# Peptides against a protein of PDB entry 3S8F: the designs that were tried, part 338

Target 1, 157 residues: chain A of PDB entry 3S8F
Amino acid sequence: VLTLFVAVPSLMTAFTVAASLEFAGRLRGGRGLFGWIRALPWDNPAFVAPVLGLLGFIPGGAGGIVNASFTLDYVVHNTAWVPGHFHLQVASLVTLTAMGSLYWLLPNLTGKPISDAQRRLGLAVVWLWFLGMMIMAVGLHWAGLLNVPRRAYIAQV
Target 2, 166 residues: chain B of PDB entry 3S8F
Amino acid sequence: DEHKAHKAILAYEKGWLAFSLAMLFVFIALIAYTLATHTAGVIPAGKLERVDPTTVRQEGPWADPAQAVVQTGPNQYTVYVLAFAFGYQPNPIEVPQGAEIVFKITSPDVIHGFHVEGTNINVEVLPGEVSTVRYTFKRPGEYRIICNQYCGLGHQNMFGTIVVKE

## One batch from the design tools (peptide; made by RFdiffusion4, then SolubleMPNN)

Design b2_p30_8_s1 (from b2_p30_8, 19 letters changed)
Fold by OpenDDE base, seed 2:
Structure b2_p30_8_s1 (fold): chain B 157 residues (1-157), chain C 166 residues (1-166), chain A 30 residues (1-30)
Amino acid sequence: as target 1 above (157 residues)
Amino acid sequence: as target 2 above (166 residues)
Amino acid sequence: MDLLPLALRVYAEAAALYAAPFFLVAEALA
């Protein structure tokens, strides 16, 4: 009950953000169930970074609810599952949001837009970061479900 | 106009809610499947039980490793285990195959882990508290105990062994 | 197979505890 009391408002906030993105995409000419996604400014690392962070946060958030379950915690606690959760919540969402903020902040502070080369490099960095984090997170969650212990250098699975 | 926009936003939120819910069920299903197919049965038997970590080594059921395994019934045992920096006692823990084993684990110093390889026995051991877990080893052999909670410079080498005898 | 009933129980319990609020929120946002 207490977990849900906190989790539900957080999810509602996340859904509002997602709804805002969809609305923005539709305003930019996107149509249909998925057309609004393609209409978003995917050429801007300041946009792509936090959005990818949010995408990573979705399974991470679901995992948070799992981790908060008193019954399921017996399975996942102190296994590789937990680091997997952290890499989604911190190393993906928080880190990518910070990266995105930087891509926005620097041009605004200097009064100059980033160069095209910087933009392309930024996109590459953000996407590669996201890909790496997803691979790591999926691997850690999978390992955790296979009872690989956290903070141990050996495991029998 | 504002009403229309509001309804549209709500519809979008519902869609994202459905997606999130679906992912939640996927993870729950994966855990349930793993529990059913990859682990032996462990029944948490924890209750509110306290112990003085400053005296647990000197007096009580954890004090003598030679008396740590107590037969409580025809096919039931209680094992009093200490997790300490850096090891477990008794070591090895010897128990019969097929017997119901109640592990009562505590620590005299810092927080440790008690993770038994090949099983889903995985609990934190807190000084001042007794961790209780019930398990039946169906297969004979040696099971390694691993500390999965950082407990100091020797953490990586903190191991124990459970020997299950036929 | 020995843990299947337990796994199913855990799943059902989790669903009951967490799914209901989600549906309530979804209904409120309808």
Scores: peptide ipSAE 0.007, ipTM 0.688, DockQ to the pose 0.097
Fold by OpenDDE base, seed 3:
Structure b2_p30_8_s1 (fold): chain B 157 residues (1-157), chain C 166 residues (1-166), chain A 30 residues (1-30)
Amino acid sequence: as target 1 above (157 residues)
Amino acid sequence: as target 2 above (166 residues)
Amino acid sequence: MDLLPLALRVYAEAAALYAAPFFLVAEALA
């Protein structure tokens, strides 16, 4: 039970980011429960990339609670569940954040803004990456729950 | 303007932090309730037990695969299993249906996995440590043991079998 | 696989706790 206190730093960080997003959205004219989300700059890949990473991180974080549980980890440990968790935490959040950072960093380093074509291409890349990661992650988690082992080429299911 | 913005940011931050803490306690309560109301059908670990990996093949309960299955009660058995590069001993492991089986698993060489298909038995096996798993096979048949921890060039071929007799 | 139903229950309940309350708090702080 006390193991769940390990989640404190992560939850604090996650909801602090949520607070920042809500504030930003409301500053941009968004109102109500969902209006502030729509008001965020979804036309900027430097913004969209890390936000999509955060969205993927939510189910990954929930899975982290399961993985941190002594009794529940017995079910999922060294199954396909673990790679699924990794791809949400690293291949989604970390990777997409790096991509987003690149979309901000390069224009600032070169002193040249990205073209509209580059912006649209960046958005396509980020969304396609997110979609692929979600499909794979869901599949891996599902396989893990069906007792598909990690680091093995065969399974009874 | 800047002061108002900072004040607003702080208000949102404090609110969401409070929510974060509340959610943390909700999760703790949920897990506590679940654990209090539900019991595991399999005991994944026993007391910490250590063994010398350099002598485990030569002396002790793991040394003779023919003596690996020990009856400890009318319907209770202890099975001493070695996971090694690259297989399991004994192989097959023969146990009766409906009996309570306590697996004592260790390794003489490197870290291995012990994943039994058709069951929730899934543990890592470390040299120098004994993994203890308690399970009762309700169905007769063959259960495959899979190594799910990389252990070398022959890892992909490391399998064992548990035969449950009626 | 006696622990699997328990794991699924905990996971489902945890997921539900992340959904509706999140937006309700957002509205309350607006």
Scores: peptide ipSAE 0.027, ipTM 0.713, DockQ to the pose 0.439
Fold by OpenDDE base, seed 5:
Structure b2_p30_8_s1 (fold): chain B 157 residues (1-157), chain C 166 residues (1-166), chain A 30 residues (1-30)
Amino acid sequence: as target 1 above (157 residues)
Amino acid sequence: as target 2 above (166 residues)
Amino acid sequence: MDLLPLALRVYAEAAALYAAPFFLVAEALA
């Protein structure tokens, strides 16, 4: 019940954020169905990090709905699937958002912009983090579907 | 200018919010469809049953491990299993190949897991509640029972065995 | 392994349902 209840505002937020991004991209000169995406500031880790988090959140959210399903939960409950879901939601979205927030917050608090080297490093960090989290999440979901148990150090597979 | 921008953004977002609300119903329908059509492989469960966890070890069908496996039909058995800190009873659980097994699982202490490797049997075991799972073992051999719900310091070592005999 | 194709299909369907209408409506409204 709670999961489905939270899913509603989350979906609304997802579309709202996407709309805001589209608007911003179009203001930056992007046109058409996809041009606005290219126009977004992909050179800024403060932007890239939370966006990547949002992208990871989509399959995570879908997985949350699966977890909330009585029938499907018999398959995935207390398997590696569940940690996979958590890592998409917390270790991807929340963490990347926090990381991105720091890339915005610190320069603004100190009044000093980050160097180009720091910017590039930041981009590398957030992209690598996202990649790693996606690999781990896919692996955990896969393992879960193979009936690898959660909270166990051994498995048949 | 700021006011104009604010109004534009607000109007745009409101439009998408309305769209999202419409899509919500579509998503709910999709979820319902998925749940209705993709239910194959779900293990059958019985009705909700309650027991007294404080007496389940002393009296009733869970009290004697030697009497835990009950034949209820020619190819049907009921197995009364206790999940406790930190193990399973009986252990091993011996059942014949090809028989329909109804597991009646409960706990005398805390919440445990009952995950049988090589099968789709995976349920939580709550004190005071009887978990019912139906399964037919097609292959003989040993199947490990794993506790997949943290239950204390000995959780990681909490294992059982189901022996399926020809 | 038997659940992987199903899971992937479900996710793909969900993604399509999520993304396609968004882009179409975006083009119409913006």
Scores: peptide ipSAE 0.019, ipTM 0.701, DockQ to the pose 0.300
Fold by OpenDDE base, seed 4:
Structure b2_p30_8_s1 (fold): chain B 157 residues (1-157), chain C 166 residues (1-166), chain A 30 residues (1-30)
Amino acid sequence: as target 1 above (157 residues)
Amino acid sequence: as target 2 above (166 residues)
Amino acid sequence: MDLLPLALRVYAEAAALYAAPFFLVAEALA
C-alpha cells in the first residue's frame, strides 16, 4: 500500500501542470470549457512533445497502481502488460519530454530559431511518435491481459 | 498581479483536482473490471522457504527428477521442479487431471521464470528460495512452461511441459 | 475464483488508502 503513495506527488504535479496549461490557454485568448486547449501553442513542437508525453503518462500512471498492487500484479506480472507500462512512462513521457526540451534548447543554445520546415518536421515527428507509441502500448496492455508473457517470443494466444 | 494569478491558478487547480478525482474512480472501476474478468484467483503466498542452491541438485527432493512427483494424498501431489539454465526438470511433468498439485520450484543457478500457459501460474524462481504454487488442472493435455525472466543466452529456448493425464 | 472476493476487498482497501491523500487535498482546498 505504501508503494501506491509514490504516485501521489506525481499526480499532484500533473494537476498543477494541467491547471497551468488551462491558465496559459486562457491567457492566450481561449474561452469556454475547451477553447483554452485550442489556444495553446500547438504549432510548437517544444510544447506539443511534452504535452503528448503527459497525455501518455495518464494511463501509464494508472497502470502503475495495478503493478504496485500485490493482488492486481498477479494478473499482469511478467506479461506484456509490464512493457506496455514502461513504454507509456519512459518511451512516451520521458522521451517526448526530452524531444520537446531539445526543440527548445537547441535554438537557444545556437541562437538560431528553427525554420518553418524544421518546425513542421518536428511536429510530424512528435505526433507520429505519440501515435505509434499509443498503438503499441495499447497492444501490449491488451496482450498482457491475455496473459502474453514478457521476455518470450511465443505465446499461447 | 501575483495575488490575482494565484487565485486564478487555485481555481483551476480545484477544477482539475475534482476532475482527477472523478477520473480516479473511473480508473478504479476499470481496474476492478479487469480484476473481475481476468483473475482466476489469487494464489496465496506461502511461507518463505530457503534451500541451498549449491547442493539442491545433489541432495533433497529436487535431486532426482524421477522422484519429483510425490503423492501426498488421495488426490494431492507435490511436484519438486528445478528451473535451470536452460530448462526444467522433470520434463515433462506428469500429473493427473483433477488432482491438487503443489509445485515446489527452485533454481540451482540464476533467477528464472515459471509461467504455465493456460493457467494463472506465473512465478519467479530465485536461487536459494522455494516458490510454492498450488493448482488443479481441470483439463487434460499439455501445458507449456515458459521462462519469462531473462536468465542468459539460452533464455528464449527455455521451455518445459506439464502433461495432465486423464 | 475462490480468492477473488478477498482480492477485490484487498484492492478496494488499497484503492481507498491511495485515494485518501487526494480527498484530503480536496478538502483542504475547499
Scores: peptide ipSAE 0.000, ipTM 0.713, DockQ to the pose 0.086

Design b2_p30_8_s2 (from b2_p30_8, 18 letters changed)
Fold by OpenDDE base, seed 5:
Structure b2_p30_8_s2 (fold): chain B 157 residues (1-157), chain C 166 residues (1-166), chain A 30 residues (1-30)
Amino acid sequence: as target 1 above (157 residues)
Amino acid sequence: as target 2 above (166 residues)
Amino acid sequence: MDLLPLALEVYRRAEALFALPFLLVAEALA
């Protein structure tokens, strides 16, 4: 009940954020169906990190609905699927958003802009984090569908 | 120009809503596929049954492991299983191949898991509630029962066995 | 379903490949 209750506002928020991103991209000179994406500030880790988090949150949110369904949860409950879901929600969106926030916050608190080297390093960190999280999450979800148990050191597959 | 900006935002929102609707159907299809391929052989219970966890060991169908397997029909059995810290009763559970088995599982102490390897049987066992799962073993052999819910210090060693006889 | 074994193998290889640099660095720093 609670999951389904928050699902609707979350979806509304997601669409609003997506619309805002498209609008921002178009304001930055992006045109066409996908040109606005390219126009977004992908050179800024403070932007890239939370956006990647949002991308990971999409399948995670869908998984939340699955987990909240009585019939669907029977398939995935207490399998590796569940930690896969959690890692998308917490270790992806929340963590990446926190990382991105730091890339904005620290320069503002110190009054010193980040160096180009720090910027590039930041981009590498958040992209590698995202990639690793996606690999792990996909693996955990897949393992869950193969009935690998949660909270057990053994697996049948 | 705030008015123009708002109109533009609304247009973008409509586009994303259309996209989301399309993706919704894709996700529903994927979920349907998952259900079709991963739920075979297991019939979950539709009714809630309760039991007193404080007396379940002393009286009732779970009290005697020697009487835990009850033949209810020519090719149908009910198995009364206790999940406890840290094991299962009876152990092993012996059932015939090809028979319809109705597992009625409860706990006298804390929440446990009942995950049968090689099957889709995977339920949580709550004290005071009876979990019912119907399954037919098509292949003879030994099936390991795994506790997949933390239940204490001995959780990692909590295993049972179902022996399916020809 | 027929592609599942191959997909799992590809996944395992990808995961291992991804982890390898980190393991190498860890060994070098140990």
Scores: peptide ipSAE 0.014, ipTM 0.689, DockQ to the pose 0.026
Fold by OpenDDE base, seed 3:
Structure b2_p30_8_s2 (fold): chain B 157 residues (1-157), chain C 166 residues (1-166), chain A 30 residues (1-30)
Amino acid sequence: as target 1 above (157 residues)
Amino acid sequence: as target 2 above (166 residues)
Amino acid sequence: MDLLPLALEVYRRAEALFALPFLLVAEALA
């Protein structure tokens, strides 16, 4: 039971970030329950990437609770479920955050803003990455529930 | 103005924190519901049992694969299994259909996995520790044992077979 | 369970389609 309380700081952090996003969106003119989302700079890959990472982190975080649960971990341990969780946490949040950071850092280091074409390409890259990660993650989680073993090239299903 | 901004931020944070706490309870509830409606078929781990990995191959119940399957009752067997780099012994493991099988699994070398396809048997095998799993095979046939814990260069080829006889 | 084969097929196809652009780019850069 105490193990599950480890999730509390993580949730608090996640939703604090969400609060920051809401505040930022509202400062940018967004109104209402959802208007602040639209007001966020979705045209900037440096912003979109980490946000998509956060979105992927949500189901991953839920999976973290599962993995940390004594009874549920028995079901998913050393199955494809675990890599699915990793890809949501590391290959989505961390990786997309790194990608986003790069999109911010490179222009600042060079002193030159990215071109519009580069911006559009960056957006395409991060969205495609996110989409692919979600597809793969769903597949891995599903396979894990079907008892597909981790670290094996064969399975019954 | 700064004070106003600070208050606004706090308001949003409070809202999201409340939501966070609510979601925590939702997740706990969902876990509880899942456990209640969908039994995980958890096989309780036995008491901590230790064995010397350096001698397990030479002496004791794991030493002779031919004596690995021990009938402990009319419809009960204990199977002493070694997971090693890179395979299982005995291999195949032959057990009767419908019998209660207690697997006693250990390793003489490194950590391995013991994942039996078609079953809920999935345990890690640690050197110096005996993993105990109880299972009854209801269907005859062959069940593949897969190592799902990386154990070296031959890990990918580390398989065993359980043959359930009618 | 009835939809599992279809779901798996859709998944595999989707994954393949996702990989295709990267493969094409890799080939173009080779």
Scores: peptide ipSAE 0.017, ipTM 0.715, DockQ to the pose 0.026
Fold by OpenDDE base, seed 1:
Structure b2_p30_8_s2 (fold): chain B 157 residues (1-157), chain C 166 residues (1-166), chain A 30 residues (1-30)
Amino acid sequence: as target 1 above (157 residues)
Amino acid sequence: as target 2 above (166 residues)
Amino acid sequence: MDLLPLALEVYRRAEALFALPFLLVAEALA
């Protein structure tokens, strides 16, 4: 039980970000239990990318708790489960956050706003990236549960 | 005003923190549920045992592949396995069906994996440490051993075989 | 699990569909 308290700082961080999103959405005119979500700037890839990263981080974080469990780690360790976890944490959250940061940073550094075409392309890129990461991550986690080994080109399954 | 806004923010934060704590307990409950319903699949960790990796090939129970399989009792065996760059010794490992097998696995060189397909045997093998795994093969046949820890240029070709005899 | 084969098939198909555009581009550039 005490081992799982390692998740507390991460959860606090994640849900603090969620609180910030809710506050921002409400400031933008969103009302009700879920109306604030629609009020967020979903037309901006600099916003969408890191938010999608956070969404991927949710199952990844849950998996992190599993990986930290002594008994459950026995099942998943050195299987395809582990790369699945990494791709949610690094290739989704970190990468999408970096992508989102780039969409904000470059226009500000150059003084030139992104065109509408660039904005639409950016949205397509981050959504497709997220979709691909989710498909791959689900597959890797599933394969891991089926005892597909990590760092091997063959499997019995 | 700023004070009112600050209080509102704190209220949201407190709400989400409460949710986070609730989720923590959900995860703990899920782990507990998994342990309660899947106990048969969990193998307890063995006693920590040390060995000198520099001499393990020359002396001791791992030194002779022909003596690697030791009968320790009725329908009970201990198998002393070396994982090395890049293979397993002995290879094949021959054991009888239905017998309780205790694998004692170590490495003379670098860290390797010991993953037996079709089983729940999956351990890392560290030089200087003995990995102990207990398993009973219910079905006869060949079981492939796969190295699932990167160990060098030949890692991808590092395989072994367990032959379970009727 | 009775639904496992079906679920795996659905996943494989989904993955293949997702990969198809990339494979087509790779073939075009080869």
Scores: peptide ipSAE 0.015, ipTM 0.733, DockQ to the pose 0.025
Fold by OpenDDE base, seed 4:
Structure b2_p30_8_s2 (fold): chain B 157 residues (1-157), chain C 166 residues (1-166), chain A 30 residues (1-30)
Amino acid sequence: as target 1 above (157 residues)
Amino acid sequence: as target 2 above (166 residues)
Amino acid sequence: MDLLPLALEVYRRAEALFALPFLLVAEALA
């Protein structure tokens, strides 16, 4: 019960970030219920990367609730589900945030903006990374639900 | 300007908090669904039982693999299993179909896994602690036991077998 | 439930196909 309560402030934080994104999008001229999303700077890999990380964090967070549940953890513990979860949390959110930070930090440290070619390449990298991570994560979660064990080279399914 | 911005942010936060609450209910529903579809036959956690891992091989119910399967009642058995580096004993574990089996699993050395394929039996085995799992095999055949907790150089080869007889 | 093994197999094949270009690049750079 206590562990599940940790989900509450985490969700509040996540939605506060979303609120900040909405505010930013509206300041950039976005209107309507969803128009603010389109107004965000999707041409900047320093922005896109951490946002994609946040998107990956949503199913990961949901999985965190499952993993923290005493009864549900019995189903998923030490199965491929667990690697699926932390790949969303670490290899998606943390890694993409690190990538985004790098795309911001390098121009800032050098005082030189990135070239248009570098920008386009950066966008391709973070989108492909996100896509690959989503495919892998879905597969791992699915395999976990089918009782595929982690840390084993052989499984029934 | 700051006051206006603060009011705007507050409005957005309220909206997203409302959405958050809605999503919370969605997650609860998903948990309920998962519980209903995947947790049939969840084994209740038993009271913590302790054992001395340094003597478990020498004395007590785990000491003799030939006496590991104990009939405790009509169609009821207790199986005392050791998970060790790198295998299980007894191996194979022979139990009858349809019987209620209580597995008492412990380790004399390091932490191991006890994952029985084709079943929902999946527990960690800690030295000094007895893991208790209750299960009834409805289908005869061979069930592979897999160690799903890294336990050393031979971890990948650590397998056991449960043979369910008609 | 009966279609899950097949669906999983299709998914695994798709995943492998997706990963193949990256693995080839990794091999070339090794």
Scores: peptide ipSAE 0.016, ipTM 0.721, DockQ to the pose 0.026

